# Peptides against a protein of PDB entry 3PBP, part 104

Target 1, 203 residues: chain A of PDB entry 3PBP
Amino acid sequence: LNEKDLNLILNKSLVMYESLDSTTDVIVKRNVIKQLQFVSKLHENWNSRFGKVDIQKEYRLAKVQGPFTINPFPGELYDYTATNIATILIDNGQNEIVCVSFDDGSLILLFKDLEMSMSWDVDNYVYNNSLVLIERVKLQREIKSLITLPEQLGKLYVISDNIIQQVNFMSWASTLSKCINESDLNPLAGLKFESKLEDIATI
Target 2, 203 residues: chain A of PDB entry 3PBP as posed
Amino acid sequence: LNEKDLNLILNKSLVMYESLDSTTDVIVKRNVIKQLQFVSKLHENWNSRFGKVDIQKEYRLAKVQGPFTINPFPGELYDYTATNIATILIDNGQNEIVCVSFDDGSLILLFKDLEMSMSWDVDNYVYNNSLVLIERVKLQREIKSLITLPEQLGKLYVISDNIIQQVNFMSWASTLSKSINESDLNPLAGLKFESKLEDIATI

## One batch from the design tools (peptide; made by RFdiffusion4, then SolubleMPNN)

Design b2_p16_8_s2 (from b2_p16_8, 9 letters changed)
Fold by OpenDDE base, seed 3:
Structure b2_p16_8_s2 (fold): chain B 203 residues (1-203), chain A 16 residues (1-16)
Amino acid sequence: as target 1 above (203 residues)
Amino acid sequence: MIEIKKQIGKFLIERL
């Protein structure tokens, strides 16, 4: 990342914040605010000669509140601990993918096959969240943070010690969105659920 | 909408 790229990300994040209106979903609003705060802090720390952005733990967890079930749960992950959770919009109709990171450097992408009550208030207990495994992505890195940009549908930014990577799943998420919106499963036949990984920046 | 999401969930499980 150069200073110009960081300024571009900051400007995009500001434009997103300005696009928030009264009709914007509360989750989208909170994600945009958290993103803006994160990018602003990145920018502030970049202007400080010390290249290490300490991302506060509070920005790292989009908490899925309450017990959730993952089906199937990858057997290889039973011995590992979940480190971060994020929710990524795949369309303007509020269809979303849940991502969970683990301390082995894995990401799992999950579909909400049942309506989950998401509360951002720690005091609201949610029961019976069903999540279905779409894909496992092995990054082989210590995942420090997951970032989503509401204007960037089907994209997840993964921050590790020395790198920011983009996971782009629009290759399948656009079809999934269409299936939901049209109530038609046929487009899923033969679809590959393979996300694209790209290195965005060294830190 | 609820039914299609359940069917998608079933499809996603059965493909693995």
Scores: peptide ipSAE 0.634, ipTM 0.945, DockQ to the pose 0.383
Fold by OpenDDE base, seed 1:
Structure b2_p16_8_s2 (fold): chain B 203 residues (1-203), chain A 16 residues (1-16)
Amino acid sequence: as target 1 above (203 residues)
Amino acid sequence: MIEIKKQIGKFLIERL
């Protein structure tokens, strides 16, 4: 995410907020407000902490360039602020998981069940990417950054304090990828959506 | 592909 991308997301989030009227559902209003709070705080944090981020990582975040709704949103996170976002590939077919970090030290792993391109039907203009909660990982640490490596499918690196941790969700993401690619839901039955957390390095 | 993602989304919500 560069400053221009943040400004674009902020502007999109503002336009969405401005589109809220008295007829807008309370849940939609709440989600838009929270997204604005998220983007605004990302923008504040950007001005204070983020030096040169490499352009190639920006292009992956650019695919998540739009307002999004999270369903269900964890009730415990309502009073907390989202701090980072990352997109992690789970296969070579470009299936991806979205991760959002919060200032309580939580990570949420999210599935894109709807693509924004499907929302161009005039009668059902979904202004938002739909994101579905898969898992909440509680690190109980100040999350400084999220790192993904293109060659490492289903792996997220979390930098907090003086520790780099790996979140590995291939235990369920491989099955999820298979379900998407084969158009079969059956392998999800009884699947545990539990990621593995490992300490990688002290910094 | 589109329909399966919607169904996965429903499954993921309904399990909670």
Scores: peptide ipSAE 0.632, ipTM 0.944, DockQ to the pose 0.559
Fold by OpenDDE base, seed 5:
Structure b2_p16_8_s2 (fold): chain B 203 residues (1-203), chain A 16 residues (1-16)
Amino acid sequence: as target 1 above (203 residues)
Amino acid sequence: MIEIKKQIGKFLIERL
């Protein structure tokens, strides 16, 4: 098993879990949950053995594409270190949210208000990749990994000690996607940027 | 498309 194979098994286990409904046989439910728990433990042990995928490397790869600026940066996170990064699709049109985790157990959800392609246009040289703060979610846990499934729009899975949690932001991201695609800001007026947090499985 | 994303970014900052 390499990291790619482990991620594939974890993704399949999460998809299988989300396919469970009220009509699903109790034995099937129990087996899917046990498989998810087992694979999640393997994923945690993998991240601990092979080192944290040094977000400094993904953030260094992101830094190779120019400095990222977060606006506003939450003042409470100034003394904390970023521990994971993920990109979550919000529609089939390639609109996406960036998530960054911190060692205080916070998540920040970020909007890319500038296209990276603008950094390559000599006439529109953007020195910094702009990220705009949407929401801060406080989990108060050590975040080990962030997982996204391409078939699950606006969902982020957070792996911590002994728990998998789902962050679901489709309550606001569906409206945001609509605003982008229709070029209309009006639906954002009075919108609450509050994500739903749910416990999916214990590890 | 580029302009709407900039306007969304501005809106998101100004709401805080």
Scores: peptide ipSAE 0.632, ipTM 0.947, DockQ to the pose 0.363
Fold by OpenDDE base, seed 4:
Structure b2_p16_8_s2 (fold): chain B 203 residues (1-203), chain A 16 residues (1-16)
Amino acid sequence: as target 1 above (203 residues)
Amino acid sequence: MIEIKKQIGKFLIERL
């Protein structure tokens, strides 16, 4: 990240924070606040000669609440530990993808095939959150955090020690959104579930 | 909406 790119991310995070109103979903608000705090801490630490952003563990855990079942779970990941989780909007209708990172440097992109009452109402405890594997992205890096921008549909920012990478899955997520909204599976036929990985900044 | 998500989930599993 050069200082200019960091300032751009900070400005985007600020604009997004300022766009938060009383009608904004609590999860979106929390994610934006955590992102702003993260980017602000990156900015503070960038000016400090020690390029170690100690991201507090509390910012890393977007707790998706409840037990998750992932189907299929990649066999290679059984020996690894989940490190981060994020939820990424794919449309304005609140369709979303779940991303989980592992300590092997893998990302898994997951579909919620059951309506989870994401109600923070403790009373609607969904005891089983079904998640279906869409894609595995191997970064081969220690993933420090996952960041999402509500204004940037189908984009995930992955932060490691030396780099910020963008995972862009709109190539397939736009079609998936259409299938959900139109209740039509036909557009999924022959669709490639391959996300684009781009380096956006070196830290 | 619930039914289409289940069908998508099934499709995603069956393609692997």
Scores: peptide ipSAE 0.632, ipTM 0.945, DockQ to the pose 0.376

Design b2_p16_8_s3 (from b2_p16_8, 10 letters changed)
Fold by OpenDDE base, seed 5:
Structure b2_p16_8_s3 (fold): chain B 203 residues (1-203), chain A 16 residues (1-16)
Amino acid sequence: as target 1 above (203 residues)
Amino acid sequence: MLEIKKQIGKFLLEKL
């Protein structure tokens, strides 16, 4: 995401918000509102915190043009501001998890349950880039950046002031990848969506 | 592929 992409997402989120009427489903309304709030908070933080390093990895999310609905959006994060975003590959087949950090030191791990058509065609506007909450990880640290390595599936590196931490979600993401690729939901039954947090290095 | 992702999304929503 560059500032232009964020402005585009903000504008699209505003247009969607303006399209909400009395006939719109309550869940859809809540989702669009939460999205607009999320994108607005990202926009407010963009000018202050996104270094060049975060921008390069967020470019994978820029392919994801459109309003992003997070469902459920954690109510506790409503007053907090999103600080970073990353996309983490979980397999070689382009299955990905989206991670968003907040200024409370929380991470949310999100599943893209809709394929975002890169339809720049106004006529094929997919109004709903759905992101489903998988897990919330509380680091209780100021998150400065999110780092991913393309050779390291299901791993996110979180940089704070004094430490690099690894979030490893391959414990569940390997099963999720399998479910997607095999078109079988059965392996999700009883799966724990608990990521491993490890300290990697002091800075 | 689209349908399975939607079903996964629904499953995740029902779990939370």
Scores: peptide ipSAE 0.495, ipTM 0.914, DockQ to the pose 0.553
Fold by OpenDDE base, seed 3:
Structure b2_p16_8_s3 (fold): chain B 203 residues (1-203), chain A 16 residues (1-16)
Amino acid sequence: as target 1 above (203 residues)
Amino acid sequence: MLEIKKQIGKFLLEKL
């Protein structure tokens, strides 16, 4: 990122925060606040001579609370450790994709085929989240953080040591959202589950 | 809503 790009992201995050009202969904509010805190911390550390943003581990984990089952789990990932998790909205109707990163530099994109109440309360243990594999994206780098922007449907930002990348899955997630909302599977026929990867900035 | 999500899940499992 250059300073100009970081300022643009900060300004967008501020505008989103300012757009929060009493009618805004609690999940959206929480995500916007976390994003603003993250981008603000990025900005503060960028103004420091060394460009190293130590992002607190607490902001990296959108904790899907409880044991989740991924089906199918990619066999190549059995020897690797999950490093980050994020939830990305694909529409304004609370449809979302779950992303998990691994220490091999893989991302998996996952669909919640069962509506289990994701309790954001630490005290409500949900025993079995069903997650279906949609796509595996190989980044060939250490993934430090996953960031979602609530205003940016179907977009995930991946932070590594030297680069910020955007994963954009709206090419298929818009169709998936339509299928859910219309209760029609027909638009999934022939759909390619291939996300676009773009380099946003060198760190 | 629950039924369509289950059917999507099944479709995705059959495609991979």
Scores: peptide ipSAE 0.493, ipTM 0.916, DockQ to the pose 0.364
Fold by OpenDDE base, seed 4:
Structure b2_p16_8_s3 (fold): chain B 203 residues (1-203), chain A 16 residues (1-16)
Amino acid sequence: as target 1 above (203 residues)
Amino acid sequence: MLEIKKQIGKFLLEKL
């Protein structure tokens, strides 16, 4: 997440919060409030010089009842703290991958299998930000920031103390985009979810 | 679109 992407998520979370009325299910209301609290804490920590998002264990462990459920959450990351988030566009249709970094130097790549914004017109509106694990990339370094460029689909730039690295998802993200857009799962058969890591520059 | 995303999510969960 650059500041713009974080502001977009914050704005979406605010719009969702404002959509809550007296008829809203108590669980849904609680989840949206927790989401807004999470994104607000993320925003506060992003504006702090250290970019470390202290995601409370309660938000990480939020199963089906939390605003951000990561499933499966890697057991090895349970005791680590999320440091950065990013949203990476994979096509021009606004399909996206969510990336979260941790203080162990891991990146997790996540798929949004539930989109709240499309459910506004559906009787089964579930305020679930379900995030499904696609891949874990271990960088073994302190991740300072995550950068995305809108003209560079399926690419994430990872900034550490001494290096800028590119993570390229297009090996699988192009197929994933196709599956979404064509409503066909068949191209996922045999697909490897292995991103390419490349050193771009020393800093 | 929502249904295909749910199915993709299920597929990814079954692969891990």
Scores: peptide ipSAE 0.494, ipTM 0.913, DockQ to the pose 0.529
Fold by OpenDDE base, seed 2:
Structure b2_p16_8_s3 (fold): chain B 203 residues (1-203), chain A 16 residues (1-16)
Amino acid sequence: as target 1 above (203 residues)
Amino acid sequence: MLEIKKQIGKFLLEKL
């Protein structure tokens, strides 16, 4: 993100907030308000510490397509600010997980349950930018950057001050990929959404 | 594909 990209997301989040009326579903209203609060906090903190959030190009397209709602947004993260975002491929079919980092050292892993459509028909606002919480990983570190490698499916590299850590989702992401590709939910039954954290290198 | 993603989203919401 640059400041211009953040302003674009903020403006879109404001337009979406202003489109809320008495007929809007209560869950939808709540999600839009949470999105606006999230983006506003990102904007306030952007000027102070984070000159460049390197957002993967694919997620820049998501940002161009409008504000995203995170459901449920973890209550513990309301007082914290998002710092980085990444998209992690889980298969060769373009299935992906979204990761957002926070200034408390948390990572949230998110599923896109709706495909982002640019249908900004103000009269038929389809909230096509839904993100569902899968897992929260607590690193308790200042996260400087998030890196993904195209050849390394279901892996996220987290760079902090003195360490590079790998978060490996393949314990559950392989099953999730299978469920999407086969259109079958049964493999999700009893699945634990617990990622493996491993130290890769000291900096 | 859209329907299965919605169902997965619902499933994940019910687990949290």
Scores: peptide ipSAE 0.498, ipTM 0.915, DockQ to the pose 0.545

Design b2_p16_8_s4 (from b2_p16_8, 9 letters changed)
Fold by OpenDDE base, seed 2:
Structure b2_p16_8_s4 (fold): chain B 203 residues (1-203), chain A 16 residues (1-16)
Amino acid sequence: as target 1 above (203 residues)
Amino acid sequence: MLETKKKVGEFLKERL
């Protein structure tokens, strides 16, 4: 993580915090506050080492809204609760991966195989978005927040107690993006859907 | 594109 990336994360966290009002869901409020507290602490530590950083106001919202159906849902997660959701761009064509965190410290990476607009044309009006399981990443930590950077395709930042980790899934997401854009699924055969986990900062 | 996404989803479901 460089200084520019940290500033972008901090700015996003601040914008999210400023958007909180009395009507905001309690879970969302708690997650945004936790994110801001953690990123602020990281920023203080950074400023002590490298000097004061000017925060540029750049914000992009990628939100998934509505009820979701995850297929297959991992049986091991039935007893656990979803804590955070993030959407990660994998190309400039707006292909994206959805990530959901759970209170067991798991991340699931999900593919949107149906767009909401398609559900309107089907006789069976399903009010839920279809999400397909790609990968489960086990962090075994309390996940406080999920952060994405618009300039960093196929990367997710996970904030937990005293650590920021990067999940990088470009090893398979580049192939997935190509398959979608070219309408050719052949490159998916034998592809390993294994993301790379790296520690970015310890606090 | 939409049909391709559906097929990708089917592939991913069958893989697990």
Scores: peptide ipSAE 0.644, ipTM 0.948, DockQ to the pose 0.426
Fold by OpenDDE base, seed 3:
Structure b2_p16_8_s4 (fold): chain B 203 residues (1-203), chain A 16 residues (1-16)
Amino acid sequence: as target 1 above (203 residues)
Amino acid sequence: MLETKKKVGEFLKERL
C-alpha cells in the first residue's frame, strides 16, 4: 500500500463508520470501530515511522549501522527482491526481531546475534551486522507494507492489496527474550519457531 | 548479554 491506498482504506473505513446508526447491530458497530481504530493507528504510524526505506537491491541491508548479512540466506529467495523491512520489539528491553519481505510474498524473521561493538581496534572492524534466519513465512501475495505498533510486542502487520494480516511470533519470541535476559538457552531446545497468521481486515 | 546473543545465534544456525 502506498499512502494513497492507505488513504483509500481509511476513507472506506470512515464511510463505513459514518454509516453506523442507532439501529446498527452492536457486533457490526464494534467490528467497524475496531477496524477504524486499527487503520487509524496504521495511518499515524505510517506518517511517523515509515520513512521510505530504500531497500538497496544488494543483499546488504544497509541500515544506518552498516551492511547486514543474513545467515543462512534461503536459497529459494536468491531470485527474489527484498521489498520491505521492519523491526519488531519482543520485550521492553532491547531485544528485537528484524523482518524482511520479498516480492514472492515471503517474510523472513531474523535475529541480530551480533551487536556492532565499536571496537576501537581498527583491525577488527566487523563491518557486517549478522542476522540469523529464524523463520520463513510464505504469504503467496504481494506485500505492500510492513507495519509495527510499539505497544504490541512480537506482532507484525502485513498489508497486501486485499487484506491486512497479523503475524504473531510471541509463541517463540517470549522464550527467546527470556533466554537472552536470563542467559539460559535451555528453553530453546525443542522450541517451534512457527508464527501465527491471522486475517485482521479485508481491503 | 552479547555472549548470550552470540550463542543464541549459533543455536539458530545449527537448527536449520
Scores: peptide ipSAE 0.642, ipTM 0.950, DockQ to the pose 0.385
Fold by OpenDDE base, seed 4:
Structure b2_p16_8_s4 (fold): chain B 203 residues (1-203), chain A 16 residues (1-16)
Amino acid sequence: as target 1 above (203 residues)
Amino acid sequence: MLETKKKVGEFLKERL
């Protein structure tokens, strides 16, 4: 098993978990949960053994695309180091949220307000990837990995030492997506940018 | 779309 295979198995296990409903047989539900727990533990152990996936490389790859500016940057996070990054689709139109984790156990959810139009006009390469703070989620855990599933819009899975948690931000992201797509910001007025945190499985 | 995203960004910044 390589890291890719393990990620694939983890993703499949998460998809299976999300397929569980109130009509699902108790034995099936239990087996899916046990499988998810097992695979997650393997993933954690893999990341601990092999997976200093040098966030520096993904951060280097992100740096290769220019400096990211987070505005406002939470003052409390100035002394902390970013540990993971993920991009989560919120619709089929390629609107996305960027998530960054920190070594304090915080997640920040970020909006890309300036997309470099790949206009062939070289001169307006604003190399600045502007990111706007939407929400800070304090998990108070060591975040080992962030997982996203393409079929699950506005959902982020957070793996720590002892738990898998789901962050679901579709409560506000659906409205945000609509506002972008319709070019109408009125629905943002009074919108609460509070994500739902759910414990999926203990590891 | 780009202008809308910029405005959304402005809104989000002003909120905090």
Scores: peptide ipSAE 0.642, ipTM 0.951, DockQ to the pose 0.379
Fold by OpenDDE base, seed 5:
Structure b2_p16_8_s4 (fold): chain B 203 residues (1-203), chain A 16 residues (1-16)
Amino acid sequence: as target 1 above (203 residues)
Amino acid sequence: MLETKKKVGEFLKERL
């Protein structure tokens, strides 16, 4: 079992969990939850064995798209280290949110307001990917990993030592997506950028 | 679309 296989099993377990409804047999529900708990524990053990690759903030951001600037950067996070990054789709039109976790247990949700046109001109490489702060979510837990499912728009799964939590930001991301796609910003006025947190499973 | 994303970014910066 490699990291890719473990992530695949975890993703499948999360998809199965989200497919559970009120009509689902109690035994099936229990088995899916137990499987999710087991896979989550394996994921934690895997991350601990390979060490927190202290991928320097810059290197993790660089792996995604190059150097990033976050504006505004939360002053309270200046002394903290970024631990994970994820990209979450908010629609089928390729609009996406970037999430970065920190070692204080914070998440920041970020908007890409500038698409890097790779200028193939070596001399004019504007390296700065612009990221705009949307929301800071304080979990106050050690964040081990961030997981996204391509079929689940505007949902982020956060794995910590003893729990999986879902961050759901479709309450505002659906409006944001619409504004981008329709080129109308009026619906953003008065919009509350507050994500919903839900405990999914104890590990 | 690019111009709209830029304007969205400006809006998001100004609200904070």
Scores: peptide ipSAE 0.641, ipTM 0.951, DockQ to the pose 0.380

## One batch from the design tools (peptide; made by RFdiffusion4, then SolubleMPNN)

Design b2_p17_3_s1 (from b2_p17_3, 7 letters changed)
Fold by OpenDDE base, seed 5:
Structure b2_p17_3_s1 (fold): chain B 203 residues (1-203), chain A 17 residues (1-17)
Amino acid sequence: as target 1 above (203 residues)
Amino acid sequence: MEQNIIEAVKNKINSLK
């Protein structure tokens, strides 16, 4: 996930938020609001990291974009601040996992079910969970950075003050990739979405 | 959560067709 992708997420979340009305389902409304708050925090951290200006409170929509939600939203992370973001390839194609770290020491692993470049018809606006929570990993450490290596599929390196840890999610990501590439959902049944955490170096 | 993942993968597959 790069700045462009983050902006797309933000824009989609804002469009979704703006589409809410009194007839909107309460659960949907809540999820959209939570997502918007999440994305805003993520964007703020991104801006700080890259020395960019904070998002203006007033948003002007230049283009209608499709629905974008996080499902389920990690509500317990609402009060925490996103600190880092990374995209990890899970195959040699286009399948990837998005990871976001928080200041509580949590990692969330997210799957994108839709292409972020997709535009949706306003008249046929349907709320969609374009980011799906796969797993939450609680490290209980101050995460300084997230590193991914292109040659190492399904692996994320988490750098803290005193340790480098590897998060390896190929245990489930290989199946996920296969399901996508073969257009077969059956292998997902009973799959455990549990990543392996390993200490690789002390620093 | 599992059902959400399955649905997401389904959506992804459909988006690639």
Scores: peptide ipSAE 0.569, ipTM 0.935, DockQ to the pose 0.491
Fold by OpenDDE base, seed 4:
Structure b2_p17_3_s1 (fold): chain B 203 residues (1-203), chain A 17 residues (1-17)
Amino acid sequence: as target 1 above (203 residues)
Amino acid sequence: MEQNIIEAVKNKINSLK
């Protein structure tokens, strides 16, 4: 099993979990949950052994070399290091939320106000990609990985040592998407930017 | 914070026109 295979199995397990409803047989539900727990534990172990992708280096490199400014950057996080990055689709278009995890167990949810032209062409205008802080979620856990599923809009799965948690942004992201797509800012007035956190499975 | 988000969304909308 390589990392790709493990990720595929994990994704399949998460999809299966989301397919569970009140009509699902108890035995089936239990089996799906057990499978999810097992795969998640494997994924955690894999990330711990192989997955020190020194995101720190890439983030430091992106911070030092990349025009990524987070505004406002939470002052408390200046002392902490980013550990994971994920991009979550919020609609079937191009609207996305960027999530960054930190070693204090915090997640920050960020909005891209400008399209990153990832063209490595040095000659193209260094678009200062400003990331705007939407929400900080404090999990107070060591975050091992962030997982997204393309078929699950506005959902982020956070894997820690002992639990898988789902962060659901759709309470505000649906409105955000609508505002962008309709070019109407009015629905943002009074919108509460608070994501839902749910425990999916213990590991 | 809210005003910053509104401004960011405004900027995004304008970038798509």
Scores: peptide ipSAE 0.569, ipTM 0.938, DockQ to the pose 0.271
Fold by OpenDDE base, seed 2:
Structure b2_p17_3_s1 (fold): chain B 203 residues (1-203), chain A 17 residues (1-17)
Amino acid sequence: as target 1 above (203 residues)
Amino acid sequence: MEQNIIEAVKNKINSLK
């Protein structure tokens, strides 16, 4: 098993889990959950073996010289290190949310307002890479991995030592997508940017 | 925070025109 194969199995297991409904046989539900737990545990062990993606370098570089700035950056996170990054599609177009996890167990959900164009004018590096903070979710766990599935819009799976959690932000992301696609900002007025957190399985 | 999000979405919309 290579990392690609493991990710494929994990993705299939997550898709199977989301297909479960009230009509699904109890045995089938149990088997899907057991498979998900097993694969998730393997995935965690795999990520620990291949080393932490040193997002720290990219983030430190981002503050001083880096390709993106987070505005506003939560002051409480200055003392913490980014551990994972994921991009989540919110529609069938090109609209996406960027998620960054930190070693304090926080997730930040970010919106990319401009396409990263590095205009290398000889004298002025305009890094037009702004990420805007939408929401901070405090999980208070060591985050091992972030998983996204292209067919599951606005959903992020967070793997920690003992649990798989789903972060669902379609409550606000559907409105955000609509605003972009229709070029209408009015639906954003009074919108609450609060994601739903659900425990999926214990590992 | 809300105003920043609105401005960001506005910028995105403008970038797509």
Scores: peptide ipSAE 0.569, ipTM 0.939, DockQ to the pose 0.295
Fold by OpenDDE base, seed 1:
Structure b2_p17_3_s1 (fold): chain B 203 residues (1-203), chain A 17 residues (1-17)
Amino acid sequence: as target 1 above (203 residues)
Amino acid sequence: MEQNIIEAVKNKINSLK
């Protein structure tokens, strides 16, 4: 996710939220609200660190094609604020993992799913998993920044306090990449989604 | 969680076909 993508998600989430009324199904309403809360926290942090980003009006005019939700989203993280976002390539075919950090010191690793059209009909409600939670890594540190290097696949550098840590998720991302590229889901069965943490340097 | 990941990857694969 880049700034443009985040803005797009935010706008779509806002449009969906604004469409809610007393006739809206309770499940739909709940999902949209949760999505908006999450995306708003991401956007708030993005604006604070990278400058104020005006949500382009063009995105508000987009037809409701959402929601962009993280499923499942750890309930505990709804009380915390997203602090950083990074995109990490896992292969040369442009498959990527999205990482979001929170002020509780957690990292979530996310897979981007397809944008699906929502049906608001109760009988035809399609839950859109635009982002799927793969792993939560609890660092229990104040995360200052996330760094990625294009030449280092499946590696994320986390700067906290005076320590740089590497998160290496190629243990599962290599399999994930293979599954996508070969159109075979079988290797995902029983796969352990656990990243390796290593202290790289003190600063 | 694992089932959600499998479904997501399935969706991704289908989008690339």
Scores: peptide ipSAE 0.570, ipTM 0.936, DockQ to the pose 0.453

